Peptides against a protein of PDB entry 6JX3. Designs and how they scored, part 4

Target 1, 85 residues: chain A of PDB entry 6JX3
Amino acid sequence: AEFRLRPEISVAQTDYGMVLLDGRSGEYWQLNDTAALIVQRLLDGHSPADVAQFLTSEYEVERTDAERDIAALVTSLKENGMALP

## One batch from the design tools (peptide; made by RFdiffusion4, then SolubleMPNN)

Design b2_p15_1_s4
Fold by OpenDDE base, seed 1:
Structure b2_p15_1_s4 (fold): chain B 85 residues (1-85), chain A 15 residues (1-15)
Amino acid sequence: as target 1 above (85 residues)
Amino acid sequence: MRFAGVLSAPRLRRR
């Protein structure tokens, strides 16, 4: 399934990095560099597999680790109400 | 708005 943010979630860029804003709750989350990179690529229409390939190509990370990192982040985004299930 | 926390993935080193 396609990765999508919930409609109440907005993306913003700050001087300190990418943030996800919940317009209903008024909460926001800051993303670290790796998380922002993953989310940006997913939002740009890349599959988790595409993102894993990108990470292994550009960074010193094994495929299995990249896949785990992506899956863990996606899970967190869903559990924290930022991404659609 | 209220800061809820940091969402993170492990830091990576460029090749």
Scores: peptide ipSAE 0.737, ipTM 0.942, DockQ to the pose 0.964
Fold by OpenDDE base, seed 3:
Structure b2_p15_1_s4 (fold): chain B 85 residues (1-85), chain A 15 residues (1-15)
Amino acid sequence: as target 1 above (85 residues)
Amino acid sequence: MRFAGVLSAPRLRRR
């Protein structure tokens, strides 16, 4: 399934990186550089497999670690009410 | 708006 944010979540770009804004709760979350990169690629329509391939090609990371990092972040985004299940 | 926290993934080094 396509990675999608919940409709109440907005993306903002700041000097400090990507921010996710919850228009209902009034909370916002700052993403670190790696998390922002993964989320941007997913929102652009890349699959988790595509993102893992991208990470292993561009960065010093093993495929299994890239896959784990992506899965963990996606889970976190869902659990924190930012991404649709 | 209120700051809720940081969502992070492990930092990576470029090849």
Scores: peptide ipSAE 0.739, ipTM 0.942, DockQ to the pose 0.952
Fold by OpenDDE base, seed 5:
Structure b2_p15_1_s4 (fold): chain B 85 residues (1-85), chain A 15 residues (1-15)
Amino acid sequence: as target 1 above (85 residues)
Amino acid sequence: MRFAGVLSAPRLRRR
């Protein structure tokens, strides 16, 4: 399934990195660089598998660790009401 | 707006 943000969530680029904004609650979340990279690639239409391949190619990370990190982040985004289930 | 937290993934070293 395609990774999508909820319609109330917007993305902002700041001097401190990517931020996700909830236009209904007024809450926002700051992403660290790795999380921002993963989210951006998912939003660009890359699958979690594509992102894992990208991470293992560009960074010193094992495939299993990359897959786990992506899955954990996606879960967090869904649970915190940022991404559609 | 209110800060809700940091979403993070482990920092990675470039090859």
Scores: peptide ipSAE 0.738, ipTM 0.942, DockQ to the pose 0.953
Fold by OpenDDE base, seed 4:
Structure b2_p15_1_s4 (fold): chain B 85 residues (1-85), chain A 15 residues (1-15)
Amino acid sequence: as target 1 above (85 residues)
Amino acid sequence: MRFAGVLSAPRLRRR
Protein backbone atom coordinates (compact mmCIF):
# COMPACT_ATOMS: atom_id res chain seq x y z
CA ALA B 1 0.00 0.00 0.00
CA GLU B 2 1.09 3.58 -0.68
CA PHE B 3 2.53 5.52 2.26
CA ARG B 4 0.05 8.27 3.14
CA LEU B 5 -0.26 10.79 5.93
CA ARG B 6 -3.50 11.07 7.84
CA PRO B 7 -5.67 13.91 6.50
CA GLU B 8 -5.19 16.02 9.65
CA ILE B 9 -1.39 15.92 9.24
CA SER B 10 0.38 18.71 7.40
CA VAL B 11 4.00 19.01 6.34
CA ALA B 12 5.95 22.17 7.05
CA GLN B 13 9.50 23.04 6.10
CA THR B 14 11.40 25.02 8.72
CA ASP B 15 14.93 26.28 9.18
CA TYR B 16 15.37 23.31 11.50
CA GLY B 17 14.03 20.76 8.98
CA MET B 18 10.77 18.99 8.21
CA VAL B 19 7.91 19.21 10.69
CA LEU B 20 4.69 17.22 10.79
CA LEU B 21 1.72 19.12 12.21
CA ASP B 22 -1.49 17.61 13.57
CA GLY B 23 -4.26 20.12 12.91
CA ARG B 24 -6.63 18.40 15.33
CA SER B 25 -4.45 17.84 18.39
CA GLY B 26 -2.22 20.86 17.84
CA GLU B 27 0.87 18.70 18.24
CA TYR B 28 3.87 18.74 15.95
CA TRP B 29 6.95 16.57 15.46
CA GLN B 30 10.36 17.56 14.23
CA LEU B 31 12.08 15.12 11.88
CA ASN B 32 15.82 14.66 11.76
CA ASP B 33 17.51 14.78 8.36
CA THR B 34 17.39 11.04 7.68
CA ALA B 35 13.75 10.73 8.70
CA ALA B 36 12.81 13.74 6.57
CA LEU B 37 14.60 12.26 3.58
CA ILE B 38 12.78 8.94 3.94
CA VAL B 39 9.37 10.56 4.49
CA GLN B 40 9.77 12.92 1.55
CA ARG B 41 10.67 10.10 -0.82
CA LEU B 42 7.76 7.98 0.40
CA LEU B 43 5.39 10.93 -0.04
CA ASP B 44 6.79 11.44 -3.54
CA GLY B 45 5.57 7.94 -4.39
CA HIS B 46 8.73 5.89 -3.97
CA SER B 47 8.32 2.43 -2.48
CA PRO B 48 10.24 1.40 0.64
CA ALA B 49 12.40 -0.69 -1.68
CA ASP B 50 13.12 2.38 -3.83
CA VAL B 51 14.03 4.37 -0.73
CA ALA B 52 16.33 1.61 0.51
CA GLN B 53 18.09 1.55 -2.86
CA PHE B 54 18.44 5.33 -2.74
CA LEU B 55 19.91 5.26 0.76
CA THR B 56 22.44 2.56 -0.07
CA SER B 57 23.50 4.43 -3.21
CA GLU B 58 23.96 7.82 -1.53
CA TYR B 59 25.10 6.78 1.94
CA GLU B 60 27.37 4.28 3.67
CA VAL B 61 24.59 1.97 4.80
CA GLU B 62 23.88 -1.70 4.16
CA ARG B 63 20.66 -2.65 2.39
CA THR B 64 19.34 -4.57 5.39
CA ASP B 65 20.01 -1.65 7.72
CA ALA B 66 18.33 0.81 5.34
CA GLU B 67 15.29 -1.47 5.12
CA ARG B 68 15.09 -1.71 8.92
CA ASP B 69 15.45 2.05 9.34
CA ILE B 70 12.64 2.69 6.85
CA ALA B 71 10.37 0.07 8.41
CA ALA B 72 11.00 1.38 11.92
CA LEU B 73 10.24 4.97 10.89
CA VAL B 74 7.06 3.98 9.04
CA THR B 75 5.93 2.04 12.10
CA SER B 76 6.60 5.04 14.34
CA LEU B 77 4.67 7.34 12.01
CA LYS B 78 1.69 4.98 12.07
CA GLU B 79 1.82 4.46 15.83
CA ASN B 80 2.05 8.20 16.51
CA GLY B 81 -1.03 8.84 14.36
CA MET B 82 0.74 10.59 11.48
CA ALA B 83 0.50 7.94 8.77
CA LEU B 84 -2.42 5.81 7.67
CA PRO B 85 -2.08 2.06 8.37
CA MET A 1 0.81 24.21 18.45
CA ARG A 2 2.86 22.20 20.94
CA PHE A 3 6.04 20.25 20.41
CA ALA A 4 5.45 16.52 20.75
CA GLY A 5 8.95 15.25 20.02
CA VAL A 6 11.53 14.27 17.46
CA LEU A 7 11.01 11.51 14.94
CA SER A 8 14.35 10.22 13.83
CA ALA A 9 16.13 7.66 11.77
CA PRO A 10 19.82 6.85 12.24
CA ARG A 11 22.19 9.44 10.83
CA LEU A 12 23.94 8.30 7.68
CA ARG A 13 27.34 9.13 6.24
CA ARG A 14 27.47 10.16 2.60
CA ARG A 15 29.55 8.05 0.23
Scores: peptide ipSAE 0.736, ipTM 0.942, DockQ to the pose 0.964

Design b2_p15_2_s4
Fold by OpenDDE base, seed 4:
Structure b2_p15_2_s4 (fold): chain B 85 residues (1-85), chain A 15 residues (1-15)
Amino acid sequence: as target 1 above (85 residues)
Amino acid sequence: AKKPYVRPSIRLLGR
């Protein structure tokens, strides 16, 4: 399924990284560089498998760890109201 | 060369 942010979520780029703002609740979340990279690639239409391959090619991470980390991030973004289910 | 890996994380900054 396609990864999408909820319509009330705005993306801001700051000196400290990507921030996601919920325009309804007022909550705002900071993503570290890896999380921002994953979100950007997913929003660009890459699959989680594509992102895992990208991470293992660019970073010192094993495929299993990359897959786990991507899945955990996506779950967190959904559970915290930033991404659509 | 591959770069050091940092696991993805999110942090609630506030409201």
Scores: peptide ipSAE 0.780, ipTM 0.945, DockQ to the pose 0.970
Fold by OpenDDE base, seed 2:
Structure b2_p15_2_s4 (fold): chain B 85 residues (1-85), chain A 15 residues (1-15)
Amino acid sequence: as target 1 above (85 residues)
Amino acid sequence: AKKPYVRPSIRLLGR
């Protein structure tokens, strides 16, 4: 399924990095650069597999670690109410 | 050259 943010979530680009704001609860979350990169690519329509390939080609990370980290991030975003299940 | 990798993270800043 396509990765999507919940409709109440707004994205802000700040000097500190990407921030996701929940317009209903008022919670706001900061993503580090790697998380922001992953989210941006997923929102652009790339699959987790695509993102993993991208990470391994650009960064000093193994495929297995990239896949794990992407999956964990997606899970976290869903569990914390930012991404649709 | 590949860049150093930092694992993705999120942090709740406030409410």
Scores: peptide ipSAE 0.781, ipTM 0.945, DockQ to the pose 0.975
Fold by OpenDDE base, seed 1:
Structure b2_p15_2_s4 (fold): chain B 85 residues (1-85), chain A 15 residues (1-15)
Amino acid sequence: as target 1 above (85 residues)
Amino acid sequence: AKKPYVRPSIRLLGR
């Protein structure tokens, strides 16, 4: 399924990293570099599997760990109202 | 060489 941010979410780049702002609630969340990278790739149309392959090729991480971390991040983004279910 | 890996994380900054 396509990964999409909720329409009320704005993306901002700050000196502290990527921030996602909910324009309705006012909540804003900071993403670390890895999370930002994953989100960027997903928004560009890459699948979680694509992202896992990318991570294992570029970073010192095993496939299973990459898959787990991507899944956990996506879940968090959905549960915290940033990504569409 | 592969880069060091840091697990993804999100942090609520506030409202």
Scores: peptide ipSAE 0.781, ipTM 0.945, DockQ to the pose 0.964
Fold by OpenDDE base, seed 5:
Parts: sequence; C-alpha cells; structure tokens
Structure b2_p15_2_s4 (fold): chain B 85 residues (1-85), chain A 15 residues (1-15)
Amino acid sequence: as target 1 above (85 residues)
Amino acid sequence: AKKPYVRPSIRLLGR
C-alpha cells in the first residue's frame, strides 16, 4: 500500500521543521526530524521496510523499534487526517 | 558512526 497524504494537506518547511497543514480545517502539525525523515522517504516511494533499514543503518536503533515507530507514526498520520487510509 | 535515535513525534500546533 502506497503512503500518500490527503489532497488537502500541504507540506511546509519552516525554521522549526516540517509542518503539515490541512487547507480545509486549518489544522497544522509539526513533525520532529525523525518523523519528517520517515515521511519524506515514504513519499519518495520507499517502503516501510526500506525506511526501517535506513534508520537502523544511520541511527542507534534496533530494527524492531524502528518498525514499531514507523508503524505508529503512519497510524497517527492517518488517524489525525493527514494521510490517506 | 551511527547517530543518536529520537523517536518520531508529531505535535498539533493549532488551527
């Protein structure tokens, strides 16, 4: 399943990090650097498995923890109306 | 060397 943002969501880069803006509701969410990195790679077409491999190669994190964190982030983005189901 | 890992986080800034 392809990761995609909802059509009303805009991505903005700010001095404080990545922000996702809902053009309909006006809600805007700030992502920390790790979340932004994950989202960027998913939007670039990498699979969650690809992202987990990337995280474990670059950061002090175990594979299972990386996979958990990616899944939790994706779920949060869907539940909070930023990503398509 | 691998970098310190920070778990991903999102925060609602407002509406």
Scores: peptide ipSAE 0.781, ipTM 0.945, DockQ to the pose 0.972

Design b2_p15_3_s1
Fold by OpenDDE base, seed 5:
Structure b2_p15_3_s1 (fold): chain B 85 residues (1-85), chain A 15 residues (1-15)
Amino acid sequence: as target 1 above (85 residues)
Amino acid sequence: KKPYVRPSITRLGVL
């Protein structure tokens, strides 16, 4: 399924990295560089498999670890109300 | 290949 942010979520680029802001609740979260990279690629239409391949090609990470970390991030974004289910 | 840092999100607060 397509990865999408909830309509009320805005993306901000700050001096400290990517921040997601919920325009309704006012909650905001900081993403580290890896999380931001994953989110950016998913929003661009890449699949989790695409992102895992990208991570393993660029970083010292095994495929299974990359896949796990992507899945965990997506779950967290959904659970925290940032991404659509 | 570059060192890998696991993805993380941190709730900063409420505006």
Scores: peptide ipSAE 0.784, ipTM 0.948, DockQ to the pose 0.971
Fold by OpenDDE base, seed 4:
Structure b2_p15_3_s1 (fold): chain B 85 residues (1-85), chain A 15 residues (1-15)
Amino acid sequence: as target 1 above (85 residues)
Amino acid sequence: KKPYVRPSITRLGVL
């Protein structure tokens, strides 16, 4: 399934990293560099498996850990109202 | 390979 942000979510790039703003509630969230990278790749159409492969190729992380971290991030983004279920 | 930092999100507040 396609990873998508909710329509009310805006993306901003700041000196401190990627920020997601909910235009309805006003809540805004900062993503660290890894989270921003994952979100960017998912939004570009890469699968979680693709992203995990990318992470393990570029960073000192094991495949299982990358997969877990991607899944946890996606869950958090959905639960916090940023990504569509 | 680069050092890995786990992904995180932080709620900054409400505008």
Scores: peptide ipSAE 0.784, ipTM 0.948, DockQ to the pose 0.982
Fold by OpenDDE base, seed 1:
Structure b2_p15_3_s1 (fold): chain B 85 residues (1-85), chain A 15 residues (1-15)
Amino acid sequence: as target 1 above (85 residues)
Amino acid sequence: KKPYVRPSITRLGVL
C-alpha cells in the first residue's frame, strides 16, 4: 500500500520542523525529526519495512520498536486526516 | 548510532 498525503495537505519546512497543513480545515501539525524522516522516506516510496531497517541502522532502536513506532505514526497520520487510508 | 526519539506529531492549531 502506497503512503500518500491527502491532496489538501501542504508540507512546510519550518524552524520547528516539518509542518503539515490542511488547506480545507486550516488545522496544522508539527512533526518531530523522527516523524518527519519517516514521512519523507514513505513519500519517497520506501516501505515501512525499509524505513524500519533504515532506523535501526542509524539510531539506537530495536527493529520491533521501530516497526511499532512507524505503524503508530502512519495510523495517527491517517486518523488525523493527513494521509490517505 | 544516534540516540533514538520516538516519532511524534503535535497539533499546533487552526489557521
Scores: peptide ipSAE 0.784, ipTM 0.948, DockQ to the pose 0.981
Fold by OpenDDE base, seed 2:
Structure b2_p15_3_s1 (fold): chain B 85 residues (1-85), chain A 15 residues (1-15)
Amino acid sequence: as target 1 above (85 residues)
Amino acid sequence: KKPYVRPSITRLGVL
């Protein structure tokens, strides 16, 4: 299924990194550079497998670790009310 | 290849 943010979530690019804002609660979350990169690629329509391949090509990370980290991030975004299930 | 930093999210607060 397609990775999507919840409709109430807005993305802000700041000097400190990507921030996700819940327009209903006002809660906001900061993503580090890696998380922001993953989210951006997922939102652009790349699959988790595509993102893992990208990470392993650009960074000193093994495929299994990249896959784990992507999955964990997606889970966190869903559990914290930022991404749709 | 670049050094890898694991992805993280941090709740900053409420606006």
Scores: peptide ipSAE 0.783, ipTM 0.948, DockQ to the pose 0.967

Design b2_p15_4_s4
Fold by OpenDDE base, seed 3:
Structure b2_p15_4_s4 (fold): chain B 85 residues (1-85), chain A 15 residues (1-15)
Amino acid sequence: as target 1 above (85 residues)
Amino acid sequence: RRPYVRPAIRLLGRL
């Protein structure tokens, strides 16, 4: 299944990083640089496996840790109403 | 390879 944001979510690129705004609730969330990178690659059509490979090649992280962190982020984005199930 | 920081999200507020 492809990663997609909910239709009410807007993406803002700010000097402080990526911000996701819920146009219905008014809640807005800040992503740190790693989270923004993961979301950007997923939205571009890369699989979680692709993103894990990218992270391990660019950063000092092991594959298992990268996979765990990607999965946890995706879960958080879904649970907090930003990403579609 | 660069230092790794775990991904994080934070609720900033509500408009």
Scores: peptide ipSAE 0.788, ipTM 0.949, DockQ to the pose 0.970
Fold by OpenDDE base, seed 2:
Parts: sequence; C-alpha cells; structure tokens
Structure b2_p15_4_s4 (fold): chain B 85 residues (1-85), chain A 15 residues (1-15)
Amino acid sequence: as target 1 above (85 residues)
Amino acid sequence: RRPYVRPAIRLLGRL
C-alpha cells in the first residue's frame, strides 16, 4: 500500500527542516533530515525497501537498522495522525 | 557514505 499523508496535513519547508501541520488539530511536527528524506521518498512512491536501499547506499547504516527505522517512523506518523493507516 | 542519524519527529506545538 502507498504511503500517504492525511488530507488535513500540510507540509512546510522551514530553515529548521520539514514541518507537518495538522489543519484540524493545529498540531505541528518537525521532522529531522532523515525523517524528511524518508517521507519525501515514500510520498514519491518508493517502497520502504527502496528507501532502505537508498539509506544504506548513502549513509553509514545497516539494512536491518534502516528497515527498522523506516518502519518505526511510518508507525509514528500514522499513530500521531499525520499519515493514513 | 555519510554519518547516519535515525529519523525523528518532534511535536513543536499547537496553533
């Protein structure tokens, strides 16, 4: 299934990184650079496996760790109302 | 390859 943000979520690029704003609750969340990169690639249609491969090729991270971190981020985004389940 | 930082999200506030 594709990764998608909830329709009420707006994306803002700031000097402090990517920010996701919930237009209903008013909550706004900052993503660090790695999280922003992952989200951007997922939104572009890359699979978690694609993203893991990208991370391991570009960064000093092992495949298993990349996969775990991607999964945890996706879960967090869903649980905190930013991404569709 | 670059140093890796785990992904993180942080609630900044509420409007």
Scores: peptide ipSAE 0.788, ipTM 0.950, DockQ to the pose 0.975
Fold by OpenDDE base, seed 5:
Structure b2_p15_4_s4 (fold): chain B 85 residues (1-85), chain A 15 residues (1-15)
Amino acid sequence: as target 1 above (85 residues)
Amino acid sequence: RRPYVRPAIRLLGRL
């Protein structure tokens, strides 16, 4: 299924990195550079497999580690109310 | 290839 943010979530670029703001709860979350990169590519329509390939090509990370980290991030974003299930 | 940093999210606060 397509990765999507919940409709109440706004994306902001700040001096401190990407921030996701929940317009209902008021919670705002900062993403580090890797998390922001992953989210941006997923939102652009790339699959988790595409993102893993991208990470292994650009960074010193093994495929299995990239896949694990992507999956964990997606889970966290869903559990914390930022991404649609 | 560049050094890899694992993805992380952090709750900064609530408005």
Scores: peptide ipSAE 0.788, ipTM 0.950, DockQ to the pose 0.972
Fold by OpenDDE base, seed 1:
Structure b2_p15_4_s4 (fold): chain B 85 residues (1-85), chain A 15 residues (1-15)
Amino acid sequence: as target 1 above (85 residues)
Amino acid sequence: RRPYVRPAIRLLGRL
């Protein structure tokens, strides 16, 4: 299934980096650069596997660690109301 | 390859 943000979520670039704002609750979350990169690629239609391959090619990270970190991020985004299940 | 920093999200606040 494709990764999608909830319709009430807005994306903003701020002095704190990429921020996701919930237009209903008013909560806003900062993503660090790695998280922003992952989210951007997922929103562009890349699979988690694609993103893991990208991370291992660009950064000093092993495939298993990249996969774990992507999965954990996606789960957090869903559980915190930013991404659709 | 570049140094890797694990992805992180942080609640900044509520408007």
Scores: peptide ipSAE 0.788, ipTM 0.950, DockQ to the pose 0.965

Design b2_p15_5_s1
Fold by OpenDDE base, seed 1:
Structure b2_p15_5_s1 (fold): chain B 85 residues (1-85), chain A 15 residues (1-15)
Amino acid sequence: as target 1 above (85 residues)
Amino acid sequence: KKPYVRPSIRRLGVL
């Protein structure tokens, strides 16, 4: 399924990295560079498998670890109210 | 290839 942020979520680029802000609750979350990269690619329409391939091509990470990390991030974003289920 | 850092998110607070 398509990865999408909830409509109330805004994306901001800050000096501290990518931030996701919930315009209703006011909660905001900072993403590290890897998380930001994953989110950006997912929002651009790449599948988790595509993102895993990208990560293994650019970074010192094994495919299995990349896939697990992507899945965990997506789960966290959904559970913390940033991404649609 | 670049060093890999696992993805992380951190709740900063409420505005």
Scores: peptide ipSAE 0.785, ipTM 0.949, DockQ to the pose 0.966
Fold by OpenDDE base, seed 5:
Structure b2_p15_5_s1 (fold): chain B 85 residues (1-85), chain A 15 residues (1-15)
Amino acid sequence: as target 1 above (85 residues)
Amino acid sequence: KKPYVRPSIRRLGVL
């Protein structure tokens, strides 16, 4: 299914990296550069498989590790109320 | 290829 942020979530680019802000609760989260890259590509319509291919082509990471890390990030974003289930 | 850093998120607080 399509990766989407919850409607109450805003994306902010700060000098310290990408931040996701929940406009209802006020909770905010910082993403490291890799997480931000993954989220940006998913929001642009790339599949997790596309993102894994991208990561393995540009970074010293194996496909299985990239897939695991993408899945774990998506799960975290859903569990912490940032992404739609 | 560039060094890989695993993705991470950090809760900063509540505004």
Scores: peptide ipSAE 0.785, ipTM 0.948, DockQ to the pose 0.966
Fold by OpenDDE base, seed 2:
Structure b2_p15_5_s1 (fold): chain B 85 residues (1-85), chain A 15 residues (1-15)
Amino acid sequence: as target 1 above (85 residues)
Amino acid sequence: KKPYVRPSIRRLGVL
């Protein structure tokens, strides 16, 4: 249930935003600010529901859209080998 | 509230 990055993934904070690096393949991915914020909160132990509530309180986004976007991001991170299933 | 930008990831390459 807990969101976790795969052990081989490291996080770098760059002037261009958050970057995730796969230490085995060398593949690296850039997250935009919203994605980075979501990942940071999930890694801090907040649930997707917590994150959705946070987004709707801080940003011009509806709850349903926030939930969809969080779910899609998590799916993408898992499918691209960055997050554990 | 701040303008909302949907989350996105982008593959940059391989080191």
Scores: peptide ipSAE 0.784, ipTM 0.948, DockQ to the pose 0.963
Fold by OpenDDE base, seed 4:
Structure b2_p15_5_s1 (fold): chain B 85 residues (1-85), chain A 15 residues (1-15)
Amino acid sequence: as target 1 above (85 residues)
Amino acid sequence: KKPYVRPSIRRLGVL
């Protein structure tokens, strides 16, 4: 299924990385560079498999580790109210 | 290839 942020979530790009702001609760979260890269690609319509391929092509990471890390990030974003289930 | 850093998120606070 399509990865989407919840409608109340706004994205800000800062010198310190990507920040997600919940416009209802006021909570804000910082993503490290890898997380931001993954989120951006997912939002652009790439599948988790596409993103894993991208990561393995550019970074010193194995496919299985990339896939696990992507899945864990997506789960975290959903559980913390940033992404739609 | 570049060094890999695992993805992470951190709750910073409430505005």
Scores: peptide ipSAE 0.785, ipTM 0.948, DockQ to the pose 0.964

Design b2_p15_5_s4
Fold by OpenDDE base, seed 1:
Structure b2_p15_5_s4 (fold): chain B 85 residues (1-85), chain A 15 residues (1-15)
Amino acid sequence: as target 1 above (85 residues)
Amino acid sequence: KRPYVRPSIRRLGVL
């Protein structure tokens, strides 16, 4: 399914990198560079498999590890109210 | 290839 942020979430670029802000609660989360890159590609319509391929081509990471890390990030974003289920 | 850092998120608080 398509990865989407919840409608109340906005993306901000700050001194601390990419931040996701809940416009209703005011809660905000900092993403490290890898997380930001993954989120950006998913929002652009790339599948988790596409992102894993990208990561393994650019970074010193094995496919299995990339896939696991992407899945864990997506789960965290959903569970913490940033991404739609 | 570039060094890999696992993705992470951190809750900063409430504005």
Scores: peptide ipSAE 0.785, ipTM 0.948, DockQ to the pose 0.943
Fold by OpenDDE base, seed 3:
Structure b2_p15_5_s4 (fold): chain B 85 residues (1-85), chain A 15 residues (1-15)
Amino acid sequence: as target 1 above (85 residues)
Amino acid sequence: KRPYVRPSIRRLGVL
């Protein structure tokens, strides 16, 4: 299934990077540059496999580590109420 | 290739 944010989540681009705001609870979360990159590509329709390939091509990271980090981020976003299951 | 930093998220607060 496609990666999607929950409908109550807004994306803000700030001087400090990407921020996700929950319009119901008021909670807001900051993403570091790598997390923002991954989320942006997933929202653009790239698969986790596409993102892993992108990361290994552009950054000093092995495929297995990239895949683990993408999966962990997606899980965290779902568990913290930002992404749809 | 560029240096890699693992992805992270951090709760900043509640508005």
Scores: peptide ipSAE 0.785, ipTM 0.948, DockQ to the pose 0.966
Fold by OpenDDE base, seed 5:
Structure b2_p15_5_s4 (fold): chain B 85 residues (1-85), chain A 15 residues (1-15)
Amino acid sequence: as target 1 above (85 residues)
Amino acid sequence: KRPYVRPSIRRLGVL
């Protein structure tokens, strides 16, 4: 399924990195650079497999570790109310 | 290739 943010979530670029803001609750979350990169590529329409390939091509990470980290991030974003299920 | 840092998120608070 396509990765999408919930409609109440806004993306803010700050001096401290990417922040996701919930316009209803006011809750906000900071993403580190890797998380921001993953989210940006997913929102651009790349699949998790595409993102894993990108990570292994650009960074010192094994495919299985990249896949695990992408899956864990997506799960966290869904569980914390930022991404649609 | 660049050093890899695992992705992380951190709740900052409520506005």
Scores: peptide ipSAE 0.784, ipTM 0.948, DockQ to the pose 0.960
Fold by OpenDDE base, seed 2:
Structure b2_p15_5_s4 (fold): chain B 85 residues (1-85), chain A 15 residues (1-15)
Amino acid sequence: as target 1 above (85 residues)
Amino acid sequence: KRPYVRPSIRRLGVL
């Protein structure tokens, strides 16, 4: 399924990294560089599998760890109201 | 390959 942010979520690029702002609640979250990279690729239409392949190609990470980390991030973004279920 | 850091999010606050 397509990864999408909730319509009330805005993305800001800051000197501290990517920030997601909920325009309704006012809550905002900072993503580290890896999380931002994953989100960017997912929003660009890459699948989690695509992202995992990208991570293992570019970084010192095993496929299973990359897959776990991507899944955990997506779950977190959904549970914290940033991404659509 | 580059060092890997796990993805993380951090709640900063409420505007």
Scores: peptide ipSAE 0.784, ipTM 0.948, DockQ to the pose 0.970

Design b2_p15_6_s1
Fold by OpenDDE base, seed 4:
Structure b2_p15_6_s1 (fold): chain B 85 residues (1-85), chain A 15 residues (1-15)
Amino acid sequence: as target 1 above (85 residues)
Amino acid sequence: RKPYVRPSIRRLGVL
């Protein structure tokens, strides 16, 4: 399924990294570099499997760890109201 | 390959 942000979520790029702002609640969230990279690739249409492959190629991480981390991030983004279910 | 840092998000506050 396609990864999408909720329509009320805006993305800002700051000197400190990616920030997601909920235009309705006013809540804003900071992503670390890895989270931002994952989100960017998912939004570009890459699957979680694609992203895991990318991470293992670029970083010192095992495939299973990358997959778990991507899944956990996606879950967090959904549960915290940033991504669509 | 580069050192890996696990992804994280942090709620900063409310505007």
Scores: peptide ipSAE 0.785, ipTM 0.948, DockQ to the pose 0.965
Fold by OpenDDE base, seed 2:
Structure b2_p15_6_s1 (fold): chain B 85 residues (1-85), chain A 15 residues (1-15)
Amino acid sequence: as target 1 above (85 residues)
Amino acid sequence: RKPYVRPSIRRLGVL
């Protein structure tokens, strides 16, 4: 399924990294570089599998760990109201 | 390959 942010979520690029702002609640979240990279690729239409392959090619991470971390991030973004279910 | 840092999000607050 397509990864999408909720319509009320805005993305801001800051010197401290990617920030997601909920325009309704005012809540905002900072992503570290890895999380931002994952989100960017997912928003660009890459699948979690694509992202995992990318991570393992670029970083010292095993496929299973990359897959776990991507899944956990996506779950977190959904549970915290940033991404659509 | 580069050192890997696990993805994380951090709630900063409410505007």
Scores: peptide ipSAE 0.784, ipTM 0.948, DockQ to the pose 0.966
Fold by OpenDDE base, seed 1:
Structure b2_p15_6_s1 (fold): chain B 85 residues (1-85), chain A 15 residues (1-15)
Amino acid sequence: as target 1 above (85 residues)
Amino acid sequence: RKPYVRPSIRRLGVL
């Protein structure tokens, strides 16, 4: 399924990197560079598999670890109200 | 290839 942010979530680039802001609650979350990169690629329409391939080509990470990390991030974003289920 | 840092998110609070 397509990865999408919830409608109330906006993306901001700040001194602390990529931040996701809930415009209703005011809650906001900082993403590290890897998380931001993953989110950006998913929002651009890349699949988790595409992103895993990208990570293994660019970074010193094994495919299995990349896939697990992407899945965990996506789950976290959904559970914390940033991404649609 | 570059050093890998696992993805992470951190709740900063409420504006």
Scores: peptide ipSAE 0.786, ipTM 0.949, DockQ to the pose 0.946
Fold by OpenDDE base, seed 5:
Structure b2_p15_6_s1 (fold): chain B 85 residues (1-85), chain A 15 residues (1-15)
Amino acid sequence: as target 1 above (85 residues)
Amino acid sequence: RKPYVRPSIRRLGVL
């Protein structure tokens, strides 16, 4: 399924990195650079497999570790109310 | 290839 943010979530670029803002609750979350990169690529329409390939190409990470980290991030974003299920 | 840092999120608070 396509990765999408919930409609109430806004993306803010700050001096401290990417922040996701919930316009209803006011809750906000900061993403580190890797998380921001993953989210940006997913929102651009790349699949998790595409993102894993990108990460292994650009960074010193194994495919299985990249896949695990992408899956864990997506799960966290869904569970914390930022991404649609 | 660049050094890899695992992705992380951090709840900052409520506005």
Scores: peptide ipSAE 0.786, ipTM 0.948, DockQ to the pose 0.957

